# Peptides against a protein of PDB entry 4CIC, part 16

Target 1, 148 residues: chain A of PDB entry 4CIC
Amino acid sequence: KVSTKGHYGVQAMFDLAQHFGEGPVSLKSIAERQGLSEPYLEQLIAVLRKAGLVKSVRGAQGGYILAREPRDIKVGDIIRVLEGPIAPVESVSQDDPEHSLKFDFSVTKSVWEKVKKSIEEVLDSITLADMLKDAEEAQMAQGYMYYI
Target 2, 147 residues: chain B of PDB entry 4CIC
Amino acid sequence: KVSTKGHYGVQAMFDLAQHFGEGPVSLKSIAERQGLSEPYLEQLIAVLRKAGLVKSVRGAQGGYILAREPRDIKVGDIIRVLEGPIAPVESVSQDDPEHSLKFDFSVTKSVWEKVKKSIEEVLDSITLADMLKDAEEAQMAQGYMYY

## One batch from the design tools (peptide; made by RFdiffusion4, then SolubleMPNN)

Design b1_p9_4_s4 (from b1_p9_4, 7 letters changed)
Fold by OpenDDE base, seed 5:
Structure b1_p9_4_s4 (fold): chain B 148 residues (1-148), chain C 147 residues (1-147), chain A 9 residues (1-9)
Amino acid sequence: as target 1 above (148 residues)
Amino acid sequence: as target 2 above (147 residues)
Amino acid sequence: KSFLTIPGE
């Protein structure tokens, strides 16, 4: 599961992508549009900013912007920043060296590594620009349904 | 992350696969080999049994066996039984209907659906028989390094 | 508690 943190992080970043080029967006506005608590969003944005995915703009019309173009931000980048390395299995504590030596551990590990790789490939294949395009296409499709 | 439950469930099922055709295996033996607590394994096996992935054999040489051949049990089957449907995102409570109506919710949902599909495809592509084969290959490779 | 929880950082 993508944690709630990862989920909301992607939502917040997508909101910023929708407003890319329009100037800074307030956290309040993002929170309202995405149905997020402002304090929670503040924590997410702080992490995203530290990672260089978001920039803070100061001033009366201050707020946040994407630090890069939507095409240059992968969903995988957002998830890695918020969640760390995609771990397909709960870290069975790497600290149990005894389990690491068992052959069976190696085989099961390979299963989870395949899952990890698959998740990474998917998340790295989707940019915020792709999400914007999907949104536009969906909106157009809805618009056409109302005119028929 | 595959939960500890899913992880240990796959380990336990793999242990049963390694002994498939040799007769019933005791939970104690599985627990010892896999480094699992016996009470925890008992809970896992109960779920797996109820789902028809494992059979209990009664008697002096009783224990558990796979209910199907290793080739007929996908890792995905084990995970679905133990964890339920693979949900790529924490269920943001489906109960907030207001969030479900937002277009942005639809786009983000599609991302997670793609992730879900990818995970399911991987897990459904791996059987216990595939795992057995991988284990044999790895053991042979190690054996050749020592000679 | 759903299975593939991407561990939240």
Scores: peptide ipSAE 0.073, ipTM 0.821, DockQ to the pose 0.668; fails the geometry check
Fold by OpenDDE base, seed 1:
Structure b1_p9_4_s4 (fold): chain B 148 residues (1-148), chain C 147 residues (1-147), chain A 9 residues (1-9)
Amino acid sequence: as target 1 above (148 residues)
Amino acid sequence: as target 2 above (147 residues)
Amino acid sequence: KSFLTIPGE
């Protein structure tokens, strides 16, 4: 599962994408819109900023912006920054030597590698721009349902 | 991540697939070959048996067999039995009402649904027979490297 | 912490 961190990170980045070109967005406003705590969001944004996905803007109307256009940010980029490499199997913690996956059966490993690759392909195929488009389409569909 | 349970479950099922048609395999022998504890394997096998993926054979040469041919068992079937439905995002436990993913933003949900679908498609595309074939190919490749 | 935590529990 994508961790809560990855999930909320994508939400925060999506919020910034929705406001791309409108200037800096405050953490408070993102937190309010996305239902996130400000302290939690601050931690996420700090990581995303360090990775060069977000920029901090200083001043009276300071806040955060996407560091790149929404089309140039993949969901996979966000997840890799927040979660690290996608691993489909929990690495058995080295701490229990008895349950050392000694026989990492090459065949079972290959299954998990295929899963990993598939997830990476999906996440790398979705940009923030794609998400924006999907949101617009959903809004239009809702609008039509109210007119019927 | 596939839990340790899912991982070891696939290993155990693969071991049974490698011995399919040879008769019942003891839990001890599976545990030894797969590097699993017998008690842990017993729990896995109990679940797999209840789900109809494994059969218990009674007698002096008793043990376990696959309930279906390796080609009729998907990795996805094993994972669903052991782990339940594939969920790409941790369900925020209902217990923290404040972090209720209230705004399950439909768009972010759709991303995770796409991930889920992709995982399911991969796991449902791989049978134990495919794994057997991959193992044979790997063994042949190793054999050729020694020559 | 790995990305795909398939809920085992």
Scores: peptide ipSAE 0.066, ipTM 0.810, DockQ to the pose 0.211; fails the geometry check
Fold by OpenDDE base, seed 2:
Structure b1_p9_4_s4 (fold): chain B 148 residues (1-148), chain C 147 residues (1-147), chain A 9 residues (1-9)
Amino acid sequence: as target 1 above (148 residues)
Amino acid sequence: as target 2 above (147 residues)
Amino acid sequence: KSFLTIPGE
């Protein structure tokens, strides 16, 4: 499962992509459109900014913009920034010896590595530009269904 | 992440696959080989048995066996039994309305569906027989490094 | 916190 943090992070970045080239967007505006609390969004944006995916613009018309073009930001980049490396198996905390994955059996490890690789390939194949295109196609399809 | 339950479930099923055709294996023997507590393994085996992946054999030489051949059990089958359907996004518990994924935005949903499909395809492409073959190949490679 | 939380935890 993608965490709520990863999910909302991708939504917030997609909102910024939809407004790319229109100037800075306020956190309040993003929060309202995405149904997020402003304090929660501030935490997400702070992490994304520190990672260089988002820029802050100061002034009366200040806010946030994508630091790169939508085509240069992969979904995988957003997820790695918010959640860290994609780990297919939960690292059992060292503190519970009874449930410590003591035996990283080589064969089971190889299964999880294949899963990891597959997820990374999918997430690294999708950009914010691809998501914008998919949204436009979906809107066009809905528009045609109302006129037919 | 695969849960600890899913991980150990695959290990326990793989142990049973390694002994397939040799008769029933005791829970104690599996627990010792896999470094699991016997009570924890009993819980896993109970779920796997109820799902029809494992059979219990009664008697003095009783224990557990795979209910099907290793080639007929996918890793995906084991994971679905132990963890349920592969969900790409965490279902936020209904109890925290502030963090409820209210807006399943269609475009973001499509991304997670692609991830789900990819995971399912990988897990459904690997059988316990494939894992047995990989283990044999790894042992042979280690044996040749010592000669 | 890892990316893929498999259902059941």
Scores: peptide ipSAE 0.070, ipTM 0.819, DockQ to the pose 0.219; fails the geometry check
Fold by OpenDDE base, seed 3:
Formats: C-alpha cells, structure tokens, sequence
Structure b1_p9_4_s4 (fold): chain B 148 residues (1-148), chain C 147 residues (1-147), chain A 9 residues (1-9)
C-alpha cells in the first residue's frame, strides 16, 4: 500500500504543480486546498525539500515551489522519496530470528519482484504534468456535462 | 505490500502444488519445509480451505491438498483470499472524521487505480503451475552448473 | 489490510 504519507505527498506535490509558475505557495494554502493538517504537511514538505523536489522561498510572499517542472517529476520519484524503495512484500522484520525467511524460495521472491517492477513502471510512467492534464480533462468533461 | 500473510500463503500453496497428485500433505511437513510456524500455517490453511483453494483429507494419512489443479490457481486468487481486494493505498480509516479524505482528488485516485490494475494483472498472470515450472527450470539450471 | 504496502509503513 502507498502509505498515507505517500498519498498525501502526491497530493501536496500535485497542488504545487497546479501553481507552478505562479510563485511560492504557503503550506497553509496547500493544507486548506488538499484537506491536510498543516503540521503533517510540514513534515512531508521537509522531506520533499531535502530530496530536492521542492524549494523553499523566503520572504513576505514566501512558501514552496516545485524544484523541477511538473514533467520532470514522476509519481515514482515522490513515492521513493517519502517511502523509500517500492517493496511489494513487507520485509519480515529481521528481529524474529526464528522465522527468518531463510527459505524465501527463489520462486516466490520472483513473483514479488515482478510485482515490484510492475508498480515501478506504473509510477514512473506518470508525471505531475500527466496528472495536470488529467485534471484539466476531467474539469472540461464536468463543464460539458453541465451544458448538456 | 503483500503482507506476511499473503507471502506465507503463497509459499504454503506452492508447497501443496509441488505435492499435487501425491496425496494429502500434513501441516507439519509444510511448516517444516517452508520454515513456517505450524500454528500460523493452520490459520492460513483454514482461510484457504474456506475459500475452496485447499481441501482437507481426513484419516491416518490425512492432511491438505490443493482443491484445484495448480494451473487453475492464480497467485492473485491466493492473495485476494488472504488479504482481500488489492488496495494500493491504505484506506484512511473512516474513523478520523476531520481528515476524511473528502478531497481524494479524482486524479490522485486514478494513479492508485492504475497501480492496483497493474498489480492485479501481474498476480493474475502467474499460476501455481507457472511457479512449478520456474522451480523446475531453476533446479535444472543448478544441476547443469554442477556438471 | 491492503495488498500494496509501500515499505515506509
């Protein structure tokens, strides 16, 4: 599962993408639009900033901007920054020594590796620019439904 | 992530597939071969049995067998039985009313739906028979490295 | 419990 962290991180990054080129956006405004707690968003943004996906702008009109164009940020990049490597199976915590997945049969491992690869391919195929386009298309479709 | 439950469930089902046609296999023997606790395996097998993927055989040589041929059991079937529907994102617990993901933007939801579909396609493309074949090929490859 | 658990949780 994409954690709540990954999910909200993608939402926050998408909000920044929608405002890309308009200048810095305050965390408060992102939190309000995305229905996120500001403290939680601050934690997410701190990680994203450290990873170089977001930049902080200081001053009276300070806030955050995308560090790259929306087309240059994949959903997979956001998820990897927030959650680390995509793992299809929970790593059995090394701490239960008795149930060391010693016999993680190469065959079962290969199944999960295929799942991992598939997830990575999907997430790396979607950019923030693709999401912006999808949002525009959805908004236009809603507009047309009101005129019919 | 496939939970430990899903992972071990696939291992247990694969063990049963390796012995398919040889008669019932004891939980103890599966647990020993797969490095699983017998009590945990019992819980997994109970769920798999209830879902009709495994049959219980009673008697002195009792145990469990696959209820279907290995080719008729997808990895996706096992995972759905053990873990339910493949959900790419944790459902934000409905119980925090204030942070109701009300604005789960249709766009972000669509990303996760694409991920879900991709996982389902992969898991539904792999049968226990495919896994058996892969194991045989791996064993043959190891055998050839020794010669 | 959802199938895709990304490693962070």
Amino acid sequence: as target 1 above (148 residues)
Amino acid sequence: as target 2 above (147 residues)
Amino acid sequence: KSFLTIPGE
Scores: peptide ipSAE 0.072, ipTM 0.816, DockQ to the pose 0.590; fails the geometry check

Design b1_p9_5_s1 (from b1_p9_5, 5 letters changed)
Fold by OpenDDE base, seed 3:
Structure b1_p9_5_s1 (fold): chain B 148 residues (1-148), chain C 147 residues (1-147), chain A 9 residues (1-9)
Amino acid sequence: as target 1 above (148 residues)
Amino acid sequence: as target 2 above (147 residues)
Amino acid sequence: EEEELEELE
C-alpha cells in the first residue's frame, strides 16, 4: 500500500507541476488547494527538497518549484523518496526476533516480488507530465458536458 | 501493501496445498512448518473456513484441508478473503472529518486505480497450483546442485 | 493475553 505520506506527496508534487513555469508557489496555497494541513505539507516538502525534487525560492514571491521538468519526475521517484523502496508486504516489525519469519518460504517471497515489480512498473510509467495531460483531458471532457 | 495477515494466510494456504490429497493437516503442524503462532493461525483459518477456502475435518486424524483444488484457488482470492478489496493506498482513518481527503483529485485517484489493477492482475494470475509447481522446480534445481 | 490481531483498518 502507498501510505498517506506517499499519496499526499504525489498530490503536492502534482500541484507544483500544474504551476510549473509560473514561478514559486507558497506552501499555504498548495495546502489550501490540495486540502492538506500546512504543517504536514512542510514536513513532506522538506523531504522532497532534500531529495532534489523540489527547490525553495526566497523573497516576497517566495515558495517552492519543481526542481525538474514534470516529464522528468516519475510517480515512482516521488514514492521512493517519501516511503523508500516499494514493499508489497508490510514488514513484520523486526522487534519480535522469535517470530521472525524464519521461513521466508522462497515461493511466497517470489509472489510478493512479482507484485513489487508490477507496482514499480506502473509507478515508473507515470510522470507528472502524464498526470498534467490526463487532467487537461478531464477538464476538456467536463467542459464539453456543460455545453451540452 | 499486503498485510501480515495476507502474507501468513497465503503461507498457510500453500502449506495446505502441499498436503492436498494426503488428508487433514493439524493446525499445530502448519504452525510449526510455517513459523506461525498457533493462536494466530487459528484466527486466519477460521476466516478462510468461513469463506469456503478451507474445510475442517473432525476425528483422530482431524484438521484442515483445502476446500477446492489448488488450481481453483488464486492468491488474489486468499487476499480478498483476508484483507477485503485490494486497496493501493492506505485509507486515511475517517476519524478526522476535517482532514478528510475532500480533494480526491481525480488524477491522483486514477494513478492508484492503475496500481490496484496491476496488483489484482498479478495476484489473480497466480494459483496455489502455480506455487506448487514453482516449489517443485526449485527443489529439483537444488537437487541438481548437490549431485 | 489474546494478541488482538490489529484490525486492518
Scores: peptide ipSAE 0.017, ipTM 0.826, DockQ to the pose 0.000
Fold by OpenDDE base, seed 5:
Structure b1_p9_5_s1 (fold): chain B 148 residues (1-148), chain C 147 residues (1-147), chain A 9 residues (1-9)
Amino acid sequence: as target 1 above (148 residues)
Amino acid sequence: as target 2 above (147 residues)
Amino acid sequence: EEEELEELE
């Protein structure tokens, strides 16, 4: 599962991809378009900036831009930055060390490893450029339905 | 992500698969082998029984058995029974209705749908019989390393 | 600490 943090991170990065080449985007503008709280977005952007996926631009028209082209940013890169390694099983909270997954039979672990690999392959196969293309195709399809 | 409930459910079902054809297994024996609390396992087994994946056997040698052959139970079937539909994104807690995922741009939703489909395909491709086979192969490989 | 499984209401 992708956390709320990962989900909103992909939305914010996609918003920056839609404005790529138009100059810096303000956090306020991203927050308004994506339905995010500005303080929450500030925390997300700080992490993404530290990871080198986003750049801050200073000045009166300051804001944020993608640090790379949309084709060079995978959805998997965004998720790994925000959530860390993809874990297919929710970690049992550290608080019950006795019910430690100790007897994770090698076989049950192998099932979760297959799930992990499959998620990674999907997320690493999708770039922000692929998402932009899908958005354009969806807009064209909607435009044709209004003229029929 | 598979919850702790889903994970332990797969472990309990795999334990029942290893004993398939040997008769009923007690909850106590499953709990001891899988490192589960007996009360927690009781709750899991109740859900699995209601879904028709497990049968209860009454009597002095009472307990639980798989309701179907191991080849006819997918890991995906167990997960769907315990967790419901595979959700690739954690549902934003209902407590902030204003920050509702309303503007889930059709495009971001499509990414999560692709992830969902991929998880479903993997979990539906693995049966309890496949897990039994993998366990046997692993035991044979360990046996050959000691000689 | 037994994590009390919250009753799904």
Scores: peptide ipSAE 0.016, ipTM 0.829, DockQ to the pose 0.000
Fold by OpenDDE base, seed 2:
Structure b1_p9_5_s1 (fold): chain B 148 residues (1-148), chain C 147 residues (1-147), chain A 9 residues (1-9)
Amino acid sequence: as target 1 above (148 residues)
Amino acid sequence: as target 2 above (147 residues)
Amino acid sequence: EEEELEELE
């Protein structure tokens, strides 16, 4: 499962992709459009910046931009930065040490590895450029429904 | 992500598959082999029984059996029974109603739907019979390394 | 006060 952090991280990165080439976008404007708190978005952007997915621009019209073109950023790259490696099974919290019997049944492990690989293949096949294209197609389809 | 409940549910169902045709297996014996607490396993088995994936047998040699053949039980069936529908995004707990802004951006939703479909296809492609076969092949491969 | 990002358990 993708966490709220991963989900909102993809939304924030998609907002920056929609404004790519228009200059820096303020955190306030992203927060307003995406329905995020500005403090929460600051934390997300700090992680994404440290990973080199976004750049900060200083000045009166300062803000953030994508560090790479939308075609060079996979959804999988965003998720790995925010959540770490894609894990198909939630790690049993180490806090119940008695029942953490590492019966890593090789067979059940192989099932989860297949799930992991499948998720990675999907997320690595989708770029921010693909998402932009899908958004344009959806807007055109809605526009055609209003003209009929 | 699969929860601990889903993971241990698959392990318990796989243990029952390994003993399929040998008669009923006690919860105690499953708990010992799978490293589960007996009370936790009782809760899992109760859900699986209610869903019709396992049957209880009464008597001195009572216990549980698979309700269907291993080939007729998908991993996806076990997960859906224990966790409900496969959700690729964790639902933001309803308890923070202010930030549950339904900006269900149609585009981000479509990404998660693709992930969901991919997970479902994998889990629905694997049966308990496939897992039994993989276990036998792994044991044979280990046995050949000792000769 | 750095609002700790709630660890989404």
Scores: peptide ipSAE 0.016, ipTM 0.825, DockQ to the pose 0.000
Fold by OpenDDE base, seed 1:
Structure b1_p9_5_s1 (fold): chain B 148 residues (1-148), chain C 147 residues (1-147), chain A 9 residues (1-9)
Amino acid sequence: as target 1 above (148 residues)
Amino acid sequence: as target 2 above (147 residues)
Amino acid sequence: EEEELEELE
């Protein structure tokens, strides 16, 4: 499962992709367009910036830009930055030392590894450029539905 | 992500698959072999039984059996019974009504739907019989490493 | 603490 953090991170990065080449976008404008709280977005952007996926631009027209072209940013890259490695199973809180999953059932682990790999393959197959294209196609399709 | 419930459910079902055809297995024995608490396993088995994936056998040699052959039970079936539909995104607790994900960004939704589909395809491609086979192959491979 | 299985409503 992708966390809320990952979900909103992808939304914010997608917004920055839509404005790529137009100059810096303010966090406020991203927050407004994406329905995110500005404080939450600041936290997300800070992480994404530290990871080198976004850049801060200073000045009166300051804000944020993608650090790379949309085609060079995978959804998987965003998720890994925000959530870390994709874990197919929720970690049982290590806090119960007695019920350490001592039986690392290699077979069940292999199932979850297959799930992990599948998720990674999907997320690594989708770039922000692919998302932009899909958005354009969807918008065109909607436009055609209104004209028919 | 698969919950702990889903994970342990798959383990318990796999244990039952390993004993398929040998008769009823006690919850205690499953719990011991799988490193599960017996009370937790009782809850899991109750759900799995209600869903028709396991059967209870009564008597002195009572216990549980798979309701179907291992080949007829997908990992995806177990997960869907225990967790419901595979959700690729953790539901933001509905408790913050103001931050309703109002912007159902169709594009981001489509990404998560692709992830969902991929997970479903994987989990629906693996049966308990496949897991049994993988276990046998792994055990043989380990045996060959010792020789 | 027995992790109470959240009852699926």
Scores: peptide ipSAE 0.017, ipTM 0.820, DockQ to the pose 0.000

Design b1_p9_5_s2 (from b1_p9_5, 4 letters changed)
Fold by OpenDDE base, seed 4:
Structure b1_p9_5_s2 (fold): chain B 148 residues (1-148), chain C 147 residues (1-147), chain A 9 residues (1-9)
Amino acid sequence: as target 1 above (148 residues)
Amino acid sequence: as target 2 above (147 residues)
Amino acid sequence: EEELEELLE
């Protein structure tokens, strides 16, 4: 599973990809387009900036840009920055300390490792450039459906 | 992601698979072997029983058995019963109602659908029989490392 | 729409 943080992080990064080459984008404009709170987006962007996926631009037209081209940013890179390593199992909340699953049950672990690997392969196969292309294709398809 | 419920559910179902054909297994014995609380396991087994993956056997040697052969139970079947449809994104906790992700952003949706499909394919490719085989192979490999 | 909302819920 991708957390809400990962989901919104990918949306925010995709918004920055759509505006790549147009100059800095304000957090307010991203928040408005993506339906995010500006304070929440500020926290996400701070993490993404620290990881070197986003750059802050200073000045009167200041804001944020992608630090790399959309083709050089995988969805997997965004998720790893925001959530850490892709975990197939949700971390058991520390609230049940007595049932520390000491049983590293090797067989169940192998199942979750296969799931993890599969998720990683998918997320590492998709770049922000691929997402841009998919968006363009979807817009063209919608345009054709209105003319038929 | 698989929840703790899904994780423990797969462990409990695997324990029942290891004892398949040996007769009914007590919840207590499953709980002890899998490091689960008996009350928590009782809740899991109740759901799995209602879904027809587990049967209750009554009598002096009563307990639970798999309702189907291990080869006829996919890990995906267990997860769907315990967690519902495999969701690639964790549910946004209801606590921030104002940020209802109204933007069904079609492109981000397609990414998560690809992730969902990939998870489903993996979980539907693994049966309890496959897990039993993997356990046997692991035991044999460990036995050979000691000689 | 609803399936993604259910995936995010």
Scores: peptide ipSAE 0.055, ipTM 0.798, DockQ to the pose 0.000; fails the geometry check
Fold by OpenDDE base, seed 3:
Structure b1_p9_5_s2 (fold): chain B 148 residues (1-148), chain C 147 residues (1-147), chain A 9 residues (1-9)
Amino acid sequence: as target 1 above (148 residues)
Amino acid sequence: as target 2 above (147 residues)
Amino acid sequence: EEELEELLE
């Protein structure tokens, strides 16, 4: 499962990709378009900025931009920055060492590793540029539906 | 992510697969071998039984057995029974309707649908029989390392 | 019931 943090992080990064080359976008405008709270978005953007996926621009027209071209940012890169390594199983909170899955049974572990690898391959196969292309194709398809 | 429930459910079903054909296995013995609490395992087994993946056997040698052969039970079947449909994104708790992902942005949704499909394909490609085979191969490899 | 909900969060 992708967390809410990962989901909204991808949405915010996609919003920045849609405005790539148009200059800096305000957090307020992203929050309004994506249906996010500004404080929550500030936390996401802080992490993404620290990881070098987003840049802050200062000034009256200040805001945020993608630090790289949309083609050079994978969905997997965003998820790894926000959530850490893609875990196939929810890590039982380390706080109960007695209920730690002590039996890392090698065979069951191998199943979850296969799931992990599959998720990573999918997320690493999708760039923000691919998402932009898909959005354009969807808009064109809607446009054709209104003209028919 | 697979929940702890899904993880332990697969472990319990795999334990039953290892004993398939040997007769019924007690919950206590499964719990001991898999490092699970008996009460937690009882809850898992109740769900798996209701779904028809496990059968209860009554008597002095009573316990549980797989309801089908290990080759006829996919890991995906176990997960779907225990967790429901494989969700690619954690469902935001319905309790805050204002913070509900109102923007089901079609493009982001398509990413998560691809992830879901990939997980389903992997889990549906693995049977309990495949897991048994992998365990046997691992045991043989360990045996050869000690010689 | 509540303990199972916390594990799904």
Scores: peptide ipSAE 0.030, ipTM 0.788, DockQ to the pose 0.000
Fold by OpenDDE base, seed 5:
Structure b1_p9_5_s2 (fold): chain B 148 residues (1-148), chain C 147 residues (1-147), chain A 9 residues (1-9)
Amino acid sequence: as target 1 above (148 residues)
Amino acid sequence: as target 2 above (147 residues)
Amino acid sequence: EEELEELLE
């Protein structure tokens, strides 16, 4: 599962990809387009910036840009930055140390490792450039439906 | 992601698979072997029983058995029963209607659908029989390391 | 811990 944080992080990064080459985008404009609170987006962008996926531009037309080309940013890179390592099992909160997954039978662990690997492979196979292409194809398909 | 509920559910079902054909297993014995609280296991088993994955046996040697052969129970079946449909994105709680994923751009949704499909394919490819086989192979490998 | 539970609700 991807958290809400991961989901919104991918949306924000995709918004920046759509504007790649057009200059810096304000947090306000991203928040408005993506239906995010500006304070929440500030927190996401701070993490993404620290990880080197986003750059801040200073000045009167200040804002944010992708730090790399859309083809050089995988969805998996965004998720790893926001959530850390992809865990197939929700971490049992540390607060019940007695129910620590200590008896993780090697076999049950192997099931979750297979799930993890599969998620990683999918997320690492999708770039922001792939998402842009899919958006263009979807828009073309909608355009054809209005002309029929 | 699989919840703690899903994880423990798979452990409990695997314990029942290891004892398949030996008769009914008590909840107490499953809880002890799997490191689960008995009350929590009772809740899991109730759901699994209602879904027809587990049967209760009554009597002096009462307990639970798998309702099907281990080869006929996928890990995906267990997870769907305990968690419902495999969702790739954690459901944003209904309580913030303003932050509803309303603007799920079709493109971002498609990414999560690909993740969902991949998880489903993996979990549906693994049966309790496959897990039993993997356990036997691991035990043999450990036995060879001690000699 | 609490923040993760709030994201799941």
Scores: peptide ipSAE 0.030, ipTM 0.792, DockQ to the pose 0.000; fails the geometry check
Fold by OpenDDE base, seed 2:
Structure b1_p9_5_s2 (fold): chain B 148 residues (1-148), chain C 147 residues (1-147), chain A 9 residues (1-9)
Amino acid sequence: as target 1 above (148 residues)
Amino acid sequence: as target 2 above (147 residues)
Amino acid sequence: EEELEELLE
């Protein structure tokens, strides 16, 4: 499962990809377009910037840009930055010692490793450039439906 | 992600698969082998029984059995029963209306649908019989390392 | 930090 943080992080990065090459985008404008609170977006952008996926531009027309081209950013890279390593099983919080997944059941572990690998392969196969292309195709398909 | 409930549900079902054909297994014995509390296991078994994956046997040697053969139970079937439909994005609890994922961003939705499909394909490709075979192979490999 | 843990549950 992807958290809300991962979901909104991908949306924010996709918004920056749509404006790639047009100059810096303000957090306010991203927040308005993506339906996010500005304070929440500031936290996401801070993490993404620290990881080197986003750059800040200073000045009167300051804001944020992608640090790399959309083709060089995988969805998997965004998720790993925001959530850490893709875990197939939620780590039971260490604070409930009775439910510590201490049972190193090798066979069940192998099932979850297969799930993990499959998720990683999917997320690493999709770039922000692929998402841009899919958005253009969807917009063209809607345009054709209005002309018929 | 699989919840703790899904994880322990698969372990409990696998324990029942290891004893398939030997008769009913007590909840106490499953709880002891799998490191689960008996009350927690009772809740899991109640859900699995209602879904028709497990049967209860009454009597002095009563307990639980798989309702179907291990080859006819997918890991995906167990997870769907315990957690519902495999959702790629955690539904923000409806109680925080401010964070309702109202933004039907079609492109991001398509990414999560691809992830969902991939998870479903993996979980539906693995049966309890496949898990039994993997356990036997692992035990044989350990046995060969002792010789 | 705490608000982030609740969203991962």
Scores: peptide ipSAE 0.034, ipTM 0.793, DockQ to the pose 0.000

